# Designs tried in a protein design run: peptides against a protein of PDB entry 6DSZ. Part 299

Target 1, 361 residues: chain A of PDB entry 6DSZ
Amino acid sequence: NYVVTAQKPTAVNGCVTGHFTSAEDLNLLIAKNTRLEIYVVTAEGLRPVKEVGMYGKIAVMELFRPKGESKDLLFILTAKYNACILEYKQSGESIDIITRAHGNVQDRIGRPSETGIIGIIDPECRMIGLRLYDGLFKVIPLDRDNKELKAFNIRLEELHVIDVKFLYGCQAPTICFVYQDPQGRHVKTYEVSLREKEFNKGPWKQENVEAEASMVIAVPEPFGGAIIIGQESITYHNGDKYLAIAPPIIKQSTIVCHNRVDPNGSRYLLGDMEGRLFMLLLEKEEQMDGTVTLKDLRVELLGETSIAECLTYLDNGVVFVGSRLGDSQLVKLNVDSNEQGSYVVAMETFTNLGPIVDMCV

## One batch from the design tools (peptide; made by RFdiffusion4, then SolubleMPNN)

Design b2_p27_1_s2 (from b2_p27_1, 13 letters changed)
Fold by OpenDDE base, seed 4:
Structure b2_p27_1_s2 (fold): chain B 361 residues (1-361), chain A 27 residues (1-27)
Amino acid sequence: as target 1 above (361 residues)
Amino acid sequence: DKERLQEVLRELEEEEERRRREREAKR
């Protein structure tokens, strides 16, 4: 009887940072196929807390903090469309991961989108949005008392959504998305009415963006709006201000992931297909009325890492580089560059043994 | 694609310059 000890998955397909174990703890959560790893970030490094097996491949993993919660909750959606909201509870040495809510959000009708599953959470925690199928936007209302995740669909006229986010600072939940039609790629916004279960016209749109516009970053207040990342350009729009840059350095390789460094959205990490790590900087201008507007965008090359599937800024210039194709890393961002002009130093490397080929034994 | 980006950047410069002029005219 060869007990093939199933090798634990090592390829990272998602990571998130927040306060999941407590209000005070900084956590790193790592998705490795069906496995969730929970760490506490300490001055000494990553302390493992818990590993959780999921019923399927983790497709979406997002932390969110509803009003009146002391710590973050975890939303997970699997590739089999099982959704859950998880809470961490600890009593002494007893650690429990509690399912607050669960549901299956699969539709019997719809074409699964070729670009895969997108899951987003409204910054005000009013709803979860899911792009699972072409021409549909699924909404899960967030209600504290509901153990059953109920969802409804809103029809999207735009059949080919590339990326979508909820915007910050909106009275109603508002999505911003890049979509493709026969005329090219465009950015549009919609307000989501929970009451009427429909889209209303959003605050702004931008037609004919860069042909390779692939990512939307929702920018928190005070800036608001969104950043659109393409192959050749990075653009900002908030309805009132538009700004675009075309730094030659980003043309060399496609940006594939991002992570917000500052809570106010002044800095973002960007990772490309060559493992280059960039800082995107939002330069502010304070107006006489005390409003903050975007003055400029700047991109700076920080250095080279493993090819990131996901990035997350931890604390004190430490970044987790989650890699699917290579080894995941903890890297330190330095204020001063080395002799080669790199601001990045690898602190720890996590060996990737490759995809667990499900050998059907 | 480069021409469209340049056009967008030009329109931006023109809008920023217009907004700057409008702010200067209100001072």
Scores: peptide ipSAE 0.025, ipTM 0.456, DockQ to the pose 0.021
Fold by OpenDDE base, seed 3:
Structure b2_p27_1_s2 (fold): chain B 361 residues (1-361), chain A 27 residues (1-27)
Amino acid sequence: as target 1 above (361 residues)
Amino acid sequence: DKERLQEVLRELEEEEERRRREREAKR
């Protein structure tokens, strides 16, 4: 009897950093198929705290902090459209992951989007947005007292949404998305009315962006707006300012993931399909009135890592590289380059044993 | 280009070290 010890999944399909276990702890949360791993980031490395089995593959994993919460809550959506909001609760040595709210957000009608499930949270925690199906945007209102995640759909005229985010600094929840139509790819914004359950016209749009524009990054205040990542270009738009760069170095491989390094959105990590790690820099200009505007965008090559499915900046120049195709890594960003000109050093490598098909027997 | 990147990484390190000290001082 070969007890095939079902190996735990090792391929990473998502990672997030925040304060989930406490207000003070920095956590790394890693999604490995149906498994959620929770770590505390320490000076000595990653300390495992808890593992949680989910009833399906984790498709969305986002930390958010509603008003009045001391620590972050975790939103999870599975590939089977089970949504939950999780809270970490510790009572002495007892560690519990509490489900604050749950629901199934599957629709009986609709074409599942070819670009997969997108889940986003309004920075002001007013709602969760889900792009599950073509031509639909699902909204889950965030209410503190609601144990049942109720959702409604808003029709999108734009059938082929590539990526979507909520913008920062908007009076109403505002989405920014890249979409494709027969004329090319475009960026559009919509305000989301919870009351009317409809879209209102957003603050801005940008028609005819790069044909391979694939990612939206919502930029925090004071800059606001969004960064649009393409194959050949990186663009910024906030309604008032537009800026585009086309650094030759990004043309070599498609950028596939990003992560914000700092809360103000001045720096981002970018990972490409070759495992190159970049830093995107937002150069600020302070105006005489004290307003901060974007002066320029810069991209700098840091080095090479495993091909990232997800990136997250931890602390002290340490980055977690979550890889689906290769080994996940903890890497250190160094001020000085090595002999090869790399600013990246692998600190720890987590062996990826490949896609473990958890045949739940 | 290299000097500019080093400056950015230095600033990052200095900011992180400051944050670390601030956390240690609160404990």
Scores: peptide ipSAE 0.340, ipTM 0.836, DockQ to the pose 0.879
Fold by OpenDDE base, seed 2:
Structure b2_p27_1_s2 (fold): chain B 361 residues (1-361), chain A 27 residues (1-27)
Amino acid sequence: as target 1 above (361 residues)
Amino acid sequence: DKERLQEVLRELEEEEERRRREREAKR
């Protein structure tokens, strides 16, 4: 009788940063298969607060702050399509994770998308969007008093969505997505009508983007719009402005994750399949009328880390590198490079023991 | 290129320090 001490999962499959425990605390939340780990970011490092077992593999994990909430709520979707909204409550020494709302969003009919589950939240917290199945966009309206997460589907004409985000600064919830058809990859926008449960024409589209365009980054105001990341190029579009760069350095390995460094969306971290860490820079141009426009895009190599599944900028130049394939890391960004020309220093490494093969005996 | 990156990283640290001070001043 080998008592296989069930090792806790160590491979990271998602991470988010926000204010989940309180309005003042900065948290790092880490998804490790069915486990959610909650940390407080301190000057001394990560302080563990709570570990939560989830009823399935975490597929989506997003923090959001509805109007009138003092702290962030957590949306989780599992690989079995169980959705919940979680709240952290502390009463003295008692720490509880409360389910504010839950629901199953599985459809009886639909082809699961080959690119997996995508979950996004409208920046104004009007809705959650889910790409679960080809040709469908699922909407969960966000209502404060609803304990049951109800969803509806909107038909997408675009069957092969690669990535999708909600845009910032839109009167109506607006999605921007990369899709593939027989002619190549394209970018399109749709407004989402909650009332009519349909798509309206979005503000812009861009046909024939790079063939390997894989990620959409929604850019906050004042820039607005989206960044499209490919294998060879990074492009920006907001309906009025288009910019494209093709830095040779990004051709060496596919960019697989990103994270916004600052609230204004002027800087992003990018991670590739070789564990290279980049900074994407949006250079501002102030117009005479006080409007801020995008002047240029730039990519800079910071250094090397573990291969990131997810990245989160914490505070004070500290980045959490969540890795599925390697050890997760806390890294520090330094102003001065080391002797090797790296601006990245590992502060802490979290050993990945590999996938726990649940031997269902 | 290195000087520009250093400037960006310096600006990042300065902005973080400013935000920290602003948070501390509100407490």
Scores: peptide ipSAE 0.305, ipTM 0.817, DockQ to the pose 0.892
Fold by OpenDDE base, seed 1:
Structure b2_p27_1_s2 (fold): chain B 361 residues (1-361), chain A 27 residues (1-27)
Amino acid sequence: as target 1 above (361 residues)
Amino acid sequence: DKERLQEVLRELEEEEERRRREREAKR
């Protein structure tokens, strides 16, 4: 009897950084198909804390901190539409991952979206939004006392949503999304009414964005608004300010992932399909009234890594590069470039053995 | 362009070092 030790999945399909184990600990959480790996980020590297088997492929993994919570909670949605909110609890040496809430959010009616599952959390933790099916936006209200994740659908007139995020600094939960219609790609905003279970008109829209606009980044205050990433252009809009750049360097390969470096949204990491790592910079302009506005956008090439499926900035210039196609890496950003002009140095490499083909023996 | 990138990376390092010192001072 060959005990085929089921090889653990090594391909990374998601990663997040936050304070999951405690308010003080910096954690890296890595999704590898059905497995969640939890690390503490230390000066010496990644310390493994726990590995959790999930009942299905992780499709969404997001950290969030409701009001009154000392540490982050973890939202997970599986590819089978099982949703849960997880909490880390430690009692001495005993480590438990507790399910605070769970639910199945599958609909019997709807076309699964071609761009897959999108899950987003309102920055004020009022709701979770899910784009699972064309023409529907699913809302999970966040209630502290509810162990059952109940969801409702709001109809979207926009049938082909490319990406969606919640905006920061909005009185009501507000989504910003890129969608495609017969006229091209556009950006629109909607306010989400929990009470009426409907969309209200959002603060702004931008018609006829770049044809290959693929990602929305919600920008925190003081800037607010969103960044729209295309194949050829990066644009910023917040209702009052519009700015676009078309750096030639991004035309060479499609940007596929991003991660915010600064809490104030002044810097972002960008990864492309060639494994190039970029820094996106938001240059500030302080107005005489003390308001901060966006002066300019800039993109700088940092170096080359494995092709990122996901990126997360950790601490001290260390970045985790989660790769599905190649080896995942811990990389260090250096102030000075190496002889090749790279600001990126690989610190650790995590071998990707490829997809576990379930060989039904 | 390179000088500006170095400045950004320096600012990043300085901010992280500041955050580290603030965490150490709270211990």
Scores: peptide ipSAE 0.332, ipTM 0.829, DockQ to the pose 0.911

Design b2_p27_1_s3 (from b2_p27_1, 10 letters changed)
Fold by OpenDDE base, seed 1:
Structure b2_p27_1_s3 (fold): chain B 361 residues (1-361), chain A 27 residues (1-27)
Amino acid sequence: as target 1 above (361 residues)
Amino acid sequence: SKKELEEVLRKLKEEEEEREREREERR
């Protein structure tokens, strides 16, 4: 009897940082196929707290904090369209992951989008948005008393959405998305009406962005707006301010992931397909009226890591590099470069044994 | 520039150290 010790998945397909175990604890949550790993970030490194088996591959994993919650809740969507909201609960030494709400959000009709599943949460926790199928935007209203995740669809005229985010600082939940039509790629915004279950005109649009524009980053206040990342350019738009840069260094490899370093959105980490780690910088201009505007964008090369599927800044210049193709890493950002000119030092490496093909024998 | 990056990283470090001090003072 060969006990095939089912090797645990090692390839990382998502990571998030927040306060999931408590209001005070900094957590790293790692998705490895069907497995969720929960860590506490400590001065000594990552302390494992819990592992959770999910009923399917994790496709979306997002932390959010509804008004009146002391700690973050976790939204998970699986590749089989099972949605849940999870809470961490500790009672003495007993650790439970509680399902606050669940639902299946699969539609019987629709073409699954080629860019895969996108899940986003409104920064004010009014709704979850899902792009699962072409021409549809699914909305899950967030209600504290509802154990059943109910969703509805809003029709999108834009059939080929590349990426979508909720914007910050909007009176109504507002999405910003990159889409493709026969004329090229464009950025558009829509307000989402929960009451009418429809889109209203958003605050701004940008037609004819870079042909390879692939990512939207929603920027917090005071800047607001969004960053659009392409193959050759990085652009900012908030309705009033437009700024674009085309740093030659980003043309060498496609940027594939990002993570916000600062709560105010002044710094971001970017990872490319060669494992290069960048910092994107938003330079502030303070106006005489006390308003903060974007003065400039800058990209700086920090160093090289494993090819990131996901990035998350922890604390104290420590970054988790979640890799699907290579070893995941904890890396330290240093003020001074090494002899090779790198500001990145690997602190810990997590061996990736490759995709566990569940050979259903 | 390298100098500008080092300044950014220094500022990041200083901000983290300040946040850590504030957390220690609250304990």
Scores: peptide ipSAE 0.434, ipTM 0.875, DockQ to the pose 0.914
Fold by OpenDDE base, seed 4:
Structure b2_p27_1_s3 (fold): chain B 361 residues (1-361), chain A 27 residues (1-27)
Amino acid sequence: as target 1 above (361 residues)
Amino acid sequence: SKKELEEVLRKLKEEEEEREREREERR
């Protein structure tokens, strides 16, 4: 009996950084198909802590910290619509991943969206939002005492949502999304009423954005608002201020992922389909009243990496480049460029053995 | 690249003009 040891998945389909194991530990969590890998980020590198098998392919993986939690909780949604909230517990040498809540969020009726599953968490941890099906936005209220994740749907008039995020600094949970209609791509906002289970008009909209606008980045306070990334342009909007740039360098390849470097949203990493790594910079202007406004946007080429499926800034200029198509990397951002003008140095490379073909034996 | 930038700047201007109009209507 040849026990074909099923090869562990190596292709990365998601990564997130936060404080999952403790309030003090910096963690890197990596989704590799059905497996979750948990690391502690140390001065010596990545220390493996735990591997967790999931009942399906991880489609959404997000860290969040509800009010009064000392450390982050992990939301996972699988491609089979199994949702869970996980907590890390350690007692001495015993490490347990505890399911605080779980549920299945599959609908019997609905067209699965062609752009796949989108899962987002309200920055104030009031709800989880899910775009699973065209014309529906699913809401999971976050309640501490609820072991069963209950969801409800709100109808979206916009049938073709490209990307969606919750905005920061909103009195009510507010989504910002790019959608496509016969007239083009647009950005819209909605407030989500948990009580009435409906959308209210959001604070702003922008019709006729770039035709290839593909990503929404919610910007934290003090800026607020959102960044919209297209093929040719990067735009910022917060209801009061609009700013757009069209740096020629981004036209060469499609930006496919992003990650926030600074908690205040001053810097972002961007990765494109050629493995180029960029920094998006938000220049601040302080007003006389102490308000901070966006002065300008700038994009800088940092260097080249593996083609990122996901990026996460760790600490001290170290970035994890999660790759589905190539080898994942741990890279260092340098202050000074090398002779080739690159600010990126590979520290470690994680071999990608390719997709696990489920050979039905 | 110039045309694309001009289109972006045009949209910016249109949105600024719309916001100015909305501010005037509120006064």
Scores: peptide ipSAE 0.044, ipTM 0.529, DockQ to the pose 0.019; fails the geometry check
Fold by OpenDDE base, seed 3:
Structure b2_p27_1_s3 (fold): chain B 361 residues (1-361), chain A 27 residues (1-27)
Amino acid sequence: as target 1 above (361 residues)
Amino acid sequence: SKKELEEVLRKLKEEEEEREREREERR
């Protein structure tokens, strides 16, 4: 009897960094199909803390810190529309993952969007937004005492949403999204009214963006606004300022993932379909009134990695490259290039053994 | 330019080293 030890999933389909185990610990959380892996980032590398089996493929995994929480909570949505908010709790040597709230957010009606599930959290933790179905934006209000995740839908006139994020620094929760219509791709914003359960007009829009605009990055204060990444261009808009760059280097391969390097949103990592790793830089200009404005955008090629499904900056110039198609990596950003002109060195490689057939846990 | 990138990476390193020192001083 060969006990085929069913190999654990190795393909990474999501990763996030934050303070999940404690306020002080830096954690890397990795989604591998139905499995969540929790690590502590240490000077010696990744220390495994816990593994969690989920009832379905993890489709969304986001850390967030509600007001009055000492550490981050984890929102997970599965491909079967099971939503939960998880908390890490340690009591001596006992480690528990507590479900703070849960719910099923599946609708009986609606066309599942072809671009898959998008889940986003308001930076002020007022709500979770979900794009699950065409023409619908699902809202889960975040209430501290609510153990049941209740959602409602807002009708979205824009049927083909490409990507969506919540903006920073908005009085009301405000989404920014790229959508496609017969005239092309556009960027629009909406304020989300929890009270009225409707959209209000957002602060800005940008019609006729690049035809292949695929990603929205919400930029923190002081810049605010959003970055829109296309095939040929990267644009910034905050309602008052617009800036676009078209660096030739990004035309060679489609950017597929991004991650913010620092809390102020001055630096981002970008990964493309060829495994190239870039840094996107927001150059600041300080105005005489003390306001900070975006002066310029710059893209720099760092080097090559595995093809990233997700990227996350850890610390000390270390980046986790979560790969679905190849081996995941810990890579180091160096100040000086190697002989090949790369600023990236692989520190550790995590072998991807390919898609494991869904073992029903 | 290579020089501009190296300056960015240097600043990133310096910022991390400073944060590490601040963490060590708090322990």
Scores: peptide ipSAE 0.428, ipTM 0.874, DockQ to the pose 0.888
Fold by OpenDDE base, seed 2:
Structure b2_p27_1_s3 (fold): chain B 361 residues (1-361), chain A 27 residues (1-27)
Amino acid sequence: as target 1 above (361 residues)
Amino acid sequence: SKKELEEVLRKLKEEEEEREREREERR
C-alpha cells in the first residue's frame, strides 16, 4: 500500500500582486497548476492566508478593480475554459473565497491557438478580452450584477496573434497586438465596440516589426502606448512617438516575462530564458507645456535568478520570481552590487519538486 | 553604466522609503 502523499504542486505557472484580501493589504497570488496560493506581503516576508483548489489548471489569473470596489477582484480562466470572478471575504476568523460570477467560454468551433490562452482586462474594467482560438477575439463584458459570465466573439482578420493587451487612456477599449502573417510580424490596434460587437480601426499600427517580436506591454499614462519586446529589439509606440533600442545583451536569451515596477510605467522587470533579470527604463522628457514624452529606453542587467515563468515586484525592492522549471525565489534588489556585479540577492527559495504526475488511476 | 544603474536603484529605494513614510503618517 503506497500511501502516495499527494505532494502539493510546486511549479509556478502564474503570479500576480494587488489588494485582494483588503484595500490595505498587499497580496501575492501564486498559481500552481490547479492551486491558488494567497499570501500577504509583510516586512517579515510572505504570510500564507489561504490555499484554494480550482476546478482545473489556471491558465489566466488577473487582478482588477471595478469602479466602486474597495479591493481587487480576481479573474481566473482555466485550461478547460472555465471562467470565474473571485472575491476574498473575511468575517472574523472565517475566510471565504466567493464566486461573484462564472461561466464556460469554450467554443464548439475553433482551432485553439498554438501560442496558448491569452486573457487581458481593460484598465477601465469595461471588459475582459480572451484570445483562445485563431481568428477570434472573445469579449466578456464586465457587469456588476451579472453572476453569469456571458461572452461573444469578434472575428479577428489576423489569424496568428502572438500577444495582445488593452491600452491605457483610450475612450473606447482598445487592444494592441503583435501578429504574424506571411510578410512577417506586425503591430496593430483595434477599438472594441461592445454595442456593435465589432472592431473599429485603432489609433495606430506598425507594420514589419522585428521578426521575433513576442510581447506587448501596455504603458500607463502619461506615456501611454505600448512596448514591443523582441529577441533583438525593444520598441515603444504610442501613435505619435516611436523609439527603438537594440541592446546586445538581450540577444543572448529570449525575454519571456515582464512586470511593471511602478504605477506610472517608468520601470519594468524583464526575465529571460537564462534566468537573467533586467530593468527596462522609460526616460521621461517634460515639455514646456507640461506634457510628458518618452525620451529614451534603457535596459540594465540586475543579476541572475531562477528562470522566471512570471515576475512580480512586491515592495521595498523585493521581487517574487515564479519559476516553473526551477525553484521560485524571493529576491531583493540592492543599490550596491555584490563582488560578482549582481544587484540581486536571494532572500528565500521555494523548492520545486518538479511536475506532479497526476497518475489518474 | 554601473553608475546609471545604481542611480536608478537608489531612486527606486528612495521612492519606496517615501511611500513607506507616507503610509506611516496616514496611520
Scores: peptide ipSAE 0.431, ipTM 0.876, DockQ to the pose 0.916

